# Designs tried in a protein design run: peptides against a protein of PDB entry 4N3Y. Part 75

Target 1, 83 residues: chain A of PDB entry 4N3Y
Amino acid sequence: ETRDQVKKLQLMLRQANDQLEKTMKDKQELEDFIKQSSEDSSHQISALVLRAQASEILLEELQQGLSQAKRDVQEQMAVLMQS

## One batch from the design tools (peptide; made by RFdiffusion4, then SolubleMPNN)

Design b2_p21_4_s2 (from b2_p21_4, 11 letters changed)
Fold by OpenDDE base, seed 1:
Structure b2_p21_4_s2 (fold): chain B 83 residues (1-83), chain C 83 residues (1-83), chain A 21 residues (1-21)
Amino acid sequence: as target 1 above (83 residues)
Amino acid sequence: as target 1 above (83 residues)
Amino acid sequence: SEIEAIFAQLEQQLEALRALL
């Protein structure tokens, strides 16, 4: 009968709204997570990139310095041998 | 009357379900985005790790080279001083 | 001594790099 149908539909509507509310909350949590994760990852990756770049530059400088030092030492030894 | 109430509730239920479906789709898209973002970040971090490892290997080689060079120079200096 | 100073400088730079890695 119609009255029973009303009661059934009211229950179904309550259930649907409960599900909707839950899903909306979950969605919001995901959005918040994405925002936070994006910021954290961006900062971390940026820091790692900068450190890597700095290390590589220093390595290059060391390589160059070692080569130059070798030349300088050879020159100094030559001076000593001439004296 | 009850019949009008049934029709109203049926409409409300359809609207709720439509909203639920939309929200569920949005949620799924966010989950997919998170998954993809995580994979991308992982790849980026892995690349940075490999870069750091390469730097470490080069550093070790430079350390060894420097130590050897220093020893060689010291030996040569000793020879020069003895002559 | 000058040679020693050269190597000392390089060793210092090497240590700095090690700290970054």
Scores: peptide ipSAE 0.199, ipTM 0.690, DockQ to the pose 0.845
Fold by OpenDDE base, seed 5:
Structure b2_p21_4_s2 (fold): chain B 83 residues (1-83), chain C 83 residues (1-83), chain A 21 residues (1-21)
Amino acid sequence: as target 1 above (83 residues)
Amino acid sequence: as target 1 above (83 residues)
Amino acid sequence: SEIEAIFAQLEQQLEALRALL
């Protein structure tokens, strides 16, 4: 009868709404996770970039030192050979 | 009356189910995105870490090599001056 | 010369490191 149909449909609707609410909550949590994960990854990459930059500075200093040493040695050897 | 209530509830239930289906689909897409993104990010970060480590090791070797080279050069120059 | 060989080797290593950056 129609009264029983109303009660059954009300139950089904409550169940559907409960599931919808749960799914929406889960979806929001996933979105929050994506945001946080992206920030963490970005932070890690930035840290690695800074490390690479520090290494580059040291490399440049070493290269300059090597070049200078090479020039100095060549000049000194030339002086010695001319004396 | 009850007949009108049945029709109203049936409509509401259809609408709720449609929204649920859409939300579940969106949630699944987010999960798939997270899985793929996490794998890609993990591999990228790992590769950067390994590259940074290799650079650091080589820098240390270069530092030692440069210092040793300077000492060797100085010794050779001393020998030349004494000859 | 020996001195030139030492520097040449180090220069090669420096280039290798630069390629990693």
Scores: peptide ipSAE 0.181, ipTM 0.683, DockQ to the pose 0.782
Fold by OpenDDE base, seed 3:
Structure b2_p21_4_s2 (fold): chain B 83 residues (1-83), chain C 83 residues (1-83), chain A 21 residues (1-21)
Amino acid sequence: as target 1 above (83 residues)
Amino acid sequence: as target 1 above (83 residues)
Amino acid sequence: SEIEAIFAQLEQQLEALRALL
């Protein structure tokens, strides 16, 4: 019966629209999550990179400083021994 | 006419299902993107952590060298002061 | 005293680096 077909199709359409609404909501939540997560990750990685770079610069300076200090100290010790 | 209603509902159902399929595909792509992005971020962070650990090892070596140098100088100065 | 100052400076720099790690 055509009337029964109408009722069946109306039910199927309601079910499809309900699922579509749910899926669209889920998609939007994922988009929002991606946006927030991307910002957080970018910030964290940038902070780690800057910290690493600063640390490496200080390490290089310390290496140079230690070498120079050893030379300067030995020179001063020599002066003391000769005076 | 009931027959016209059936045809209209069939068209609407096809349109709803097409949109549902598209939205589901988009959702899946977002989920895949999140998974891949998470793995990439984790890899970057791990690499930065290893880099920091390498710097820490170098720092410990420099600290040991500095401490030893300081002790050696102090011993030499003590000898000079006692002579 | 100059020698002591040299090591004091290096130790301070070392501590600063440790704070970053």
Scores: peptide ipSAE 0.198, ipTM 0.689, DockQ to the pose 0.787
Fold by OpenDDE base, seed 4:
Structure b2_p21_4_s2 (fold): chain B 83 residues (1-83), chain C 83 residues (1-83), chain A 21 residues (1-21)
Amino acid sequence: as target 1 above (83 residues)
Amino acid sequence: as target 1 above (83 residues)
Amino acid sequence: SEIEAIFAQLEQQLEALRALL
């Protein structure tokens, strides 16, 4: 019967639309999550890069200190041998 | 008129199901993307963290080594000056 | 000398760290 068919199709359409709405919402949430996750990852990586840069600065300071120490020692040894 | 309703509803249902299928596919692709991206970012961040930590440990060791070397040099110089 | 050897070792370590960064 066509009347029964109408009722059945109306139900199926409601169910399909409900599922579609739900799925679209889920999809949007995933898109939002991806956006936020990308920003967070970028921020975290940037922070790690800054930390590495700080370490590099310290390394440079240590290198300068070592070079200076070496020069100082050599100079002192020269003076001692000269006396 | 009921027959016309059936035809209209059948079309609407087909359209809804097509859109639903497309949206579900898109959602799945996003989920797969998130999974892959999460794994990649996790590995990258972990690697950066380990590298930073290794650098810091080495810097600390170098700092201690330099300090010890300086002390040793000073001690040796003192001995040389006494002899 | 021993002193120079010490500093040479440290310099080598520093270079290794630089390569790591």
Scores: peptide ipSAE 0.180, ipTM 0.682, DockQ to the pose 0.860; fails the geometry check

Design b2_p21_4_s3 (from b2_p21_4, 12 letters changed)
Fold by OpenDDE base, seed 4:
Structure b2_p21_4_s3 (fold): chain B 83 residues (1-83), chain C 83 residues (1-83), chain A 21 residues (1-21)
Amino acid sequence: as target 1 above (83 residues)
Amino acid sequence: as target 1 above (83 residues)
Amino acid sequence: SEIDAIFEALQQRLEAARALL
């Protein structure tokens, strides 16, 4: 009957609204999480990249330094042999 | 009247369900985005770790090169002293 | 000696690099 139908629909509506509210809250939390997480991750990764780049540059310089040192040592050895 | 109430509630329920469906879809998209983003971040971090490890290996090689160079020089000096 | 100084300098630079890794 119609009266029973009203009661049923009212319950269904309440349930739907409750679910909607919950889902909307969850969605908002996810949006907030994404915003914060993306900013943090981007910052951290960028920092790691910069650190890595600095290290790589330094290592390249060390490679060159070692090669040069070997040459310099040989030159010094030559000088010693001349004396 | 009750009949009008039924019609109103049916409309409200349809509207609520439509909104719920939309919100659930949006939520799912956000969850999927988070999953993908986290995988991407993990991948980037892994790449950075490998990059750092490569630097460590290079540094060790440089250390070995330096140590070997010292030994070589010492040997050369010893030879020179013998002559 | 000058040779020792060359190697010592490189070793120091190498140690500095380790600190960055």
Scores: peptide ipSAE 0.262, ipTM 0.740, DockQ to the pose 0.916
Fold by OpenDDE base, seed 2:
Structure b2_p21_4_s3 (fold): chain B 83 residues (1-83), chain C 83 residues (1-83), chain A 21 residues (1-21)
Amino acid sequence: as target 1 above (83 residues)
Amino acid sequence: as target 1 above (83 residues)
Amino acid sequence: SEIDAIFEALQQRLEAARALL
């Protein structure tokens, strides 16, 4: 019966629109999450990279410093032994 | 006319379902993107952790080298003072 | 002594590096 078919289609349309509205909202939330997460992760990882690089440079300088310290100490020891 | 109303509602329902399908696909792609991004971030963080651990090992080696150098100097100074 | 100062300075630098890790 055509009248009953109209009512059935009206219900189906309402259900489809409700699902669409919910899915559109979920999609928007995911887009917002991606935007925020991308910004946060980028800054945090970049900061960690910079800290790691700074530490590595400083450690290389310390290696050189230790070698130089050994040489300087031995030179001072030689001076003392010669006196 | 009821028959024409049925045809109109059928079209509206198809349009709603087409939009729903498209939006659901977009949502799934965003979820997949988030998953992939999370894996990439985890990989980067793991690499940074290993890099930091390498720096820690080097630092401990430098500390041991410094301590040993001091002990060696102390031994040499003891010999010098006893002569 | 000067020798002690050399090693103390290096130790201080090492401690500073440790703080960055």
Scores: peptide ipSAE 0.263, ipTM 0.739, DockQ to the pose 0.894
Fold by OpenDDE base, seed 3:
Structure b2_p21_4_s3 (fold): chain B 83 residues (1-83), chain C 83 residues (1-83), chain A 21 residues (1-21)
Amino acid sequence: as target 1 above (83 residues)
Amino acid sequence: as target 1 above (83 residues)
Amino acid sequence: SEIDAIFEALQQRLEAARALL
């Protein structure tokens, strides 16, 4: 009967709205998580990149420094031998 | 009338289910995005770790080179002192 | 000596780089 249909539809509507509310909440939490996670990851990766670049530059300078030091030492050794 | 109530509730239920379907789809897309983003971040971090390890290896090679150079100079200085 | 100072300076720079890694 029509009365029974109304009661069934009212229940189904309540269930659908409850599920919708839950899903909307979950979606919002995911959006918030993405925002926070993206900021954290971006900062961390950027920091690692800068640290890596700085270390590589220093290592390159150390290579040059070692080569120059060897030359300077040999020059000083020659001066000592001539003294 | 009851008949009008049935028609109204059927429309409301269809609308609720349409919204639920849309929201569930959006939620799934966000979950997929999080999964992909985490994999991408993990890949980037792994690459940076390997880059740092390469720098560590180079640094050890430089240390060995420096130590050897010092030993060579010490040997040369010893010869000079004995002459 | 000057020679010792050269290598000591490089060792210090190397240690600084190691700390950065």
Scores: peptide ipSAE 0.265, ipTM 0.740, DockQ to the pose 0.844
Fold by OpenDDE base, seed 1:
Structure b2_p21_4_s3 (fold): chain B 83 residues (1-83), chain C 83 residues (1-83), chain A 21 residues (1-21)
Amino acid sequence: as target 1 above (83 residues)
Amino acid sequence: as target 1 above (83 residues)
Amino acid sequence: SEIDAIFEALQQRLEAARALL
């Protein structure tokens, strides 16, 4: 009985250690994934933000440029009318 | 000896199971973190997409404005040439 | 012609902006 109990416990311990080893490995892989994913996502999002900001600024400048161009053209036409 | 071995194995098994339980909990927390982080990143990207779309609409409007302005100027110049 | 050049310059800038999107 005791001998059989030893054998059973030895098996159970081996099984538990196998599961523990696997779970520890899985955990480490998740940690590595999180680290890599966080870095990649951060860089990607930052790049997209900068691109969006640059585009918006440029569009604003284009709006201003269009307005100025309209004024300049009208002024030139006025000068032409004077002559 | 065998009895002592049983006691030792029982303790080792309890320790292994305790560690396994802890590691499984940690793993689950990491999985939950990944899920939440992924959702957050997705939301950020979606917002950036909408921002880009808004810029595209504005750019289209600017293009139309530029084309119209050019046509208007051409019309005005034609009128000036007639008189 | 100068007027045309003004609008052409704006068009070029607009195309550059389009490339960023």
Scores: peptide ipSAE 0.265, ipTM 0.741, DockQ to the pose 0.873

Design b2_p21_4_s4 (from b2_p21_4, 10 letters changed)
Fold by OpenDDE base, seed 3:
Order: structure tokens, then sequence, then C-alpha cells
Structure b2_p21_4_s4 (fold): chain B 83 residues (1-83), chain C 83 residues (1-83), chain A 21 residues (1-21)
């Protein structure tokens, strides 16, 4: 019965379409998630890099200060020994 | 009093050293965090990309199937109209 | 979507055919 065959094919077509639409949706959601996740990570890492850089600058300043302080103490000890 | 000056400078030097060590530790922790965070994000995104690619392949297959199904239904309709 | 539209058109054609029979 050709009519019955058409009905059957119509059902199969509906099922295929449903699967297609579901897959399209899932794919889009994954792409959106990838995009958002990547952006979030990028911003987070950038912020942390800035913090690390600030710490590096501070470290350099402290190292210089420490070296100077050491020299100052040594100079004062020399004076003390001479007094 | 030179002796008192030396003692004061020694204290200041110790404080500076403590600050230096703290800053070094903080910087290292930040760098470690950045590294780990970056690696985690990289692996996560790579996995998601693979999933998206798989979905793309499935989508293509479904689209082909849907097109074929449509043709089949149309062919059957033609037969039905001729019967 | 385009696919949904094609499917809807096909459904309409089938219904029209059924109405004629």
Amino acid sequence: as target 1 above (83 residues)
Amino acid sequence: as target 1 above (83 residues)
Amino acid sequence: SEIEQIFQELQQQLEELRSLL
C-alpha cells in the first residue's frame, strides 16, 4: 500500500529532522561554551599575569633596598669600629 | 649614637628581608597558579573542540539522510499519484 | 531553519495528497 508507505516515510522523516535539530542545538551550545570558557580563562590569566608582574617589580625594589641597607649597616659598623 | 644606629639598621634590614621573602613566595605561587590554570583550560577546551567536531560530523550525516528521506517521500508521492 | 521549512513543505504536500484521495 503506497499510502501506508508514504505515512511511514513521513514519520521517519520527522524523526530524522528531530535528530538533526537536536544535534544542531547541541553543537551550538558546545561552541558557545567553548567561546565563553576561553574568554573567561583569558581574562583570568591576564589578571594574574598583571599581579605577577607587580610582584616582580616589588621584588626588584626590595632587592635593591636590601642591598642598600646591607651596605649602610656595613658602613656603620666600620665607623663603629673606628670610634 | 652609632651603635644604636647600627641596631636600628639591622632591624630594618631584617624587615626588608622578610618582605622580600614573602614577595618571592607570593610571586611563585601566582606563577604556579597561572601555569596550572592555563593547562587545565587548554585541556578542557581541546576536549570540547573534539566533541563539537563529532557533532559536526553527525550533523552532516543527518543532513544527508534527511535530504535522501525527502527525496524518497517525494518519489513515493509521485507513485501514489500515478496509482 | 531551512531544513524545518523543507520538512513543513513536504508535510503540506502529503496532506494535500491525502485530501485528494
Scores: peptide ipSAE 0.042, ipTM 0.433, DockQ to the pose 0.007
Fold by OpenDDE base, seed 5:
Structure b2_p21_4_s4 (fold): chain B 83 residues (1-83), chain C 83 residues (1-83), chain A 21 residues (1-21)
Amino acid sequence: as target 1 above (83 residues)
Amino acid sequence: as target 1 above (83 residues)
Amino acid sequence: SEIEQIFQELQQQLEELRSLL
């Protein structure tokens, strides 16, 4: 009967609404997760980049020092040979 | 004596070289870590974006279904009232 | 460097993602 069909459709409507609300909630949680994860990743990677840059500066300083030390040794060796 | 000074400088040179090699290795490891981490993050986020898009599609389908169900119920109610 | 480029690309992608959410 039509009455029974209406009742069935009303149930289906409620079920569909429940699924919609559930999916909306799940989507929101997923978006929040992505947002938080991306922010955390960005901050972490930025910090690591800064550390890498600090290492680069140190490397340059060490290379300069090494070159100077080499020159100093060579100079002193020349003095030694002339003595 | 000059000879002693040369020996000292040679030691300093070796120490500086050791530090340089160590720092180069550390920097390389850091760069490799950043690269791997960024690639992993990118892939993970891309996958999550696709999941979010799938959820969006499902939401749209559910909303359409809900609207149709509502219309069907209203139509059946009208039939019922006319019966 | 390649790492800096990857970082910049990732940052851009993240910003784009944030703008969509």
Scores: peptide ipSAE 0.024, ipTM 0.418, DockQ to the pose 0.028
Fold by OpenDDE base, seed 2:
Structure b2_p21_4_s4 (fold): chain B 83 residues (1-83), chain C 83 residues (1-83), chain A 21 residues (1-21)
Amino acid sequence: as target 1 above (83 residues)
Amino acid sequence: as target 1 above (83 residues)
Amino acid sequence: SEIEQIFQELQQQLEELRSLL
């Protein structure tokens, strides 16, 4: 009868709703994971970039030091040759 | 003497050069790591975003289906009440 | 019935969504 059919469909509707809500929750958890992962990666990369930049500065200083040392050696070599 | 001083400075220059080359290598390795890590993270996030978007579309379809099912049940309920 | 078919389709879609997650 129609009454029994309606009750059956009501039950199915409740079941479908439960599944929908579960799926919505799972989707939300995935989105939260993506957000957190993206933020963590961004912070990690930023920190590494800063470290690389510090190394760049140090390298420039080392290059300058090498150039100066080379000039100093050349100057002393010139003095030696004049002796 | 000047000769000994020159030889000392030459040694110092070689040592400085070794330090420079080592630092350059370390910096390069860091940059390579950053590049690879960034690319890997970007690809991972992109893939996850696509999955989330697919889920969003499916959820919208499920919501529409649920709404229709609910309306159909309500219609049958109305018929039952008229009997 | 048509309503039962709707539920069958919804169940299939839900399963597909589960497979994506």
Scores: peptide ipSAE 0.068, ipTM 0.449, DockQ to the pose 0.097; fails the geometry check
Fold by OpenDDE base, seed 1:
Parts: structure tokens; sequence; C-alpha cells
Structure b2_p21_4_s4 (fold): chain B 83 residues (1-83), chain C 83 residues (1-83), chain A 21 residues (1-21)
């Protein structure tokens, strides 16, 4: 019966529309998640790079201090050996 | 006493070396972490992009199906209205 | 490492000096 067919197709149309809206929402949520995840990672990596740079500065200072301490020890050894 | 001074400087040198080695290790660990974090994020984002693309394909298919279903319903309504 | 090597060399020199005193 054509009337029954129309009603069946109306139901199928509603189901298809519901699925379409759900899929559109899912896609948008995935895009939002990708954007947020990328931004979070970028910020975290930037912060860690800054920490690495701070460690680099400390490393250079410690290397300078170590070199100076070595020179100081060598100077004192020279004094002792001459006494 | 110069001998005491040398011993003191030797201790200071050991301490400085220990701190230097620790700092070098910390810096390397941070660099490794940054690299790993970046790679993990890149892989995750790529996977999510593929999922979004799959959703896009489904969206297009559903839109086509919805349009066809709408046309089918309209056709059947026309048949009913003419009967 | 290079730093460890330098330090070990310095330690050896100090120990040799102390053995002479």
Amino acid sequence: as target 1 above (83 residues)
Amino acid sequence: as target 1 above (83 residues)
Amino acid sequence: SEIEQIFQELQQQLEELRSLL
C-alpha cells in the first residue's frame, strides 16, 4: 500500500536525519579535539623547551665553575710543590 | 694550610662535577621527552584526522541518502495525492 | 665522558702530589 510505503519512508527519513546529525556532531567534536590536543601539546613542548634552555644555562655556568676550580687546584698544587 | 686548601678545592671540584653530570643528564632527558611527546602527539593527531575523514565520507553518503529518501517520499506523496 | 676523564686526571695528579708530601 502506497500510504504504508510513505509512512515507512518517513520513518526511514527521520532515522537517516538523526544519523546525519549525530555524524555531523561527531565530526565536529573530533575536529575540536584535534585542535585542543595540538594546542596543549604545543604549549607543553614550549614549556619543556624553556626548561631545557634553563638547564643549558646552568650547564654552561657549571662548566665555567668546574674549569675555574680545576685551575685553582692546579695553582695550589704548584704552590705546594714549590714549598 | 695549602694542603688543606687543596683538599677543600678537591671536594668542591667533585661536587661541581657531580652537579654538572646531573644537569647534563637532566637536559638530555628533557630533550628525549620533548621528542617523544612530539612524536606521540603527531601520531595521535594523524589518527584522529583519519577518523574525521572517515566521518566526512559517511556524512556525504548520509546526505546523499537523505536527499534520495526525501525525493522518494515526495514521489510517493504525489502518487497518493493523485489517487 | 670528557668531564669525567678530566676530573679523574686531576684526582690522579692530586693523589700523586699527596704521596710525595
Scores: peptide ipSAE 0.030, ipTM 0.427, DockQ to the pose 0.008

Design b2_p21_6_s1 (from b2_p21_6, 9 letters changed)
Fold by OpenDDE base, seed 3:
Formats: C-alpha cells, sequence, structure tokens
Structure b2_p21_6_s1 (fold): chain B 83 residues (1-83), chain C 83 residues (1-83), chain A 21 residues (1-21)
C-alpha cells in the first residue's frame, strides 16, 4: 500500500537525518580536538627541544670549564713548586 | 500524487544515506589520524626524554671526574708540602 | 686555597647544572 510506504520512508528519512546530524557533530568535535591537540603537542615538543638544546650547550661549557680548571690548577701547582 | 511522493522520498533517502556514509568515513579517518598523531607524539617525546637523561648521565660523569681530579690535586699538594 | 678554588667553583657549577635537569 503506497500510503503506508510513504509513512515508512518518512520515518526512515527522519532517522537518517538524525544520524547524519549526530555524525556531523561528532566529526566537527574531532576536528576541533585535532586542532587543539596539535597546538598543545607542538608547544610541548618545542619546549622539550629547547630544554634539551640548552642542556647540551651547558654540558659543553662545563666540559670546557673542566679543562680550563685543570690547567689553572696545574699552573698554581707550578707556582707553588717554584716558590 | 502518492506515487511521485514515494519516488521523491526514495531519492532523498538515498542522498541522506550517501552523505551519512561519507561523513562516517570522514569521522573514521579523523579518529585514525588522532590515534596515529598520538603515537607519533609519544614516540617523539620519549626520544627527547632519553636525550635529556643522557645529558644527566654525562653531568654525573663530569662531576665524578672532577671529584677525582680534586683528590689527585690534594694528594699532590700534600706531597709537595711534606717534601 | 688558590689551587683548589677553580675546581671548587666548577663543582658548584656542575651541581647547579644537575639540579636543572
Amino acid sequence: as target 1 above (83 residues)
Amino acid sequence: as target 1 above (83 residues)
Amino acid sequence: SAVMAPLDELEQRLAAARELL
């Protein structure tokens, strides 16, 4: 019966539209999440990279400092031995 | 006309289902992207953490080396003063 | 002493550096 078929199709269409709306909303939320997460991750990683680089520079300076300190000590020891 | 209405509703339903399928696929791709991005970020952060830990170990080694150097110098000074 | 001063200073720098890591 055609009338019953119309009613059935109308219901199916309403259900499809409801699901579509829900899915579109979910998709938008995921897009928003990706944007926010990407910004946060990028910031965190950048901070860690900068920290790591600063630490490496500091280590190099300390290594140089150690070498210089050893030389300074040797010089002072020489002075003591000569006095 | 009811027959025409049925045909119209069938078309609308097909269109809705097509859009729903597309949107669902897009949603799935976003979910997959989030998963992959999270894994990549985690790996990158882990690598940076290991790099930082390596720096910490190196600092400890430098400190130990310096402590030994101090002991050696102190010993030499003692010998010098006793001679 | 003047001899140990450079090494003492460096130890302090190393200690400070380790606290930052």
Scores: peptide ipSAE 0.199, ipTM 0.703, DockQ to the pose 0.886
Fold by OpenDDE base, seed 1:
Structure b2_p21_6_s1 (fold): chain B 83 residues (1-83), chain C 83 residues (1-83), chain A 21 residues (1-21)
Amino acid sequence: as target 1 above (83 residues)
Amino acid sequence: as target 1 above (83 residues)
Amino acid sequence: SAVMAPLDELEQRLAAARELL
């Protein structure tokens, strides 16, 4: 009967709307999570990149320093030999 | 009348379900995006960590080289002093 | 000694660098 059908449809509609609201909430939370995670990851990766670059520069400087130190030692040895 | 109410409710239910399906799809896409993004970020961070480790190894090698050079210089100085 | 000073300094720099990595 139509009356029973109305009651059933009203229940189904309530259930659908409840599920919709829940899913909408979940979706919003995921969007918020993505936003926050993206910012955090971006910052972290950027920091690691900068650190890596700094380390490489430092290595190059130290390599140059080693070469210079070797030259300096050789020069001083020559001075000692001359004295 | 009840008949008109049934028709209205049926339409509303269809609309709710359509919106629900759309929202569920969007939610799934966000979940998939999070998964993929997390994997990508993890790989990138791992690569950066390996890069840092490589720098550490190079520094160790430089240190070893310097230690050897230092020993060699000391030996040469000793020889010079003996001559 | 003056001869070793550059090498000693470099060792210190290397040690410090390793701590920063």
Scores: peptide ipSAE 0.198, ipTM 0.703, DockQ to the pose 0.884
Fold by OpenDDE base, seed 2:
Structure b2_p21_6_s1 (fold): chain B 83 residues (1-83), chain C 83 residues (1-83), chain A 21 residues (1-21)
Amino acid sequence: as target 1 above (83 residues)
Amino acid sequence: as target 1 above (83 residues)
Amino acid sequence: SAVMAPLDELEQRLAAARELL
């Protein structure tokens, strides 16, 4: 019966629209999450990169310092041997 | 009339389902993107952490080398003072 | 000791560096 078919289709349409609304909301939440997560990860990675670079520079300076210290000790030892 | 109403509702339902299908596809793509992005970021962070740990190990080795060098110099000085 | 001073200083620098990592 056509009247009953109308009632059925109206229900199906309401259900489809409800699901669409829910899915659209979920999609928006995912987009917001991606935006926030991307910013947070970018900041964290940048900080780690800078820290790593600073550590490498410091290590190089300390290695140079060790070489210089060895030379300084050698010089002082030479003075002792001459005294 | 009711027959025309059925035709209208059928069209509206098809349109709603098409929109729902598209939105569900978009949502799935966002979920896939989040998964992949998370894995990539995790790998980058892990690599940076390992790099930092390598620097720490190198510093410890330098300290050990310096301690040994100090002991060696002290021993040599003792010999010089006894001669 | 004047001979050990450069090594002692470097040891302190290394210790401080480890705290920064």
Scores: peptide ipSAE 0.198, ipTM 0.702, DockQ to the pose 0.881
Fold by OpenDDE base, seed 5:
Structure b2_p21_6_s1 (fold): chain B 83 residues (1-83), chain C 83 residues (1-83), chain A 21 residues (1-21)
Amino acid sequence: as target 1 above (83 residues)
Amino acid sequence: as target 1 above (83 residues)
Amino acid sequence: SAVMAPLDELEQRLAAARELL
């Protein structure tokens, strides 16, 4: 009876260790995935933010340019009308 | 001797199961983290896309404004040349 | 035309901007 119990416990221990090893591998894969994904996402988001900001600044400059150009045209036309 | 072996194996089994449970919890936390992180990243990217679209709309408005301004100036210049 | 030059320049800038967006 006790000898049979030993054999049973040995099997259970092997099974537990096998499951542990598998779970540890899965955990490691998830950690690696998180690391890679976070780095990639961070880089992508940062790039998109910079691009968006650059475009917004450019558009603001274009707005200012348009306003100035309109003024310049008006001034030139006024000169023409006076000539 | 066999009885002592049983006690030893029982302890080892408990230890293995404790480690397994801990590792399983850690794995679950990582899975939850991945899920949340991916959702957050998706939302951030979506927001950045909307910013880009807003810039495109503004650019279109500037183009329309400039085109109209050019037409108006050309018309006025034509009138001046005719006078 | 000197009068149109400022507006022509803006058209070029806008065109360039579209390539960046």
Scores: peptide ipSAE 0.198, ipTM 0.702, DockQ to the pose 0.904

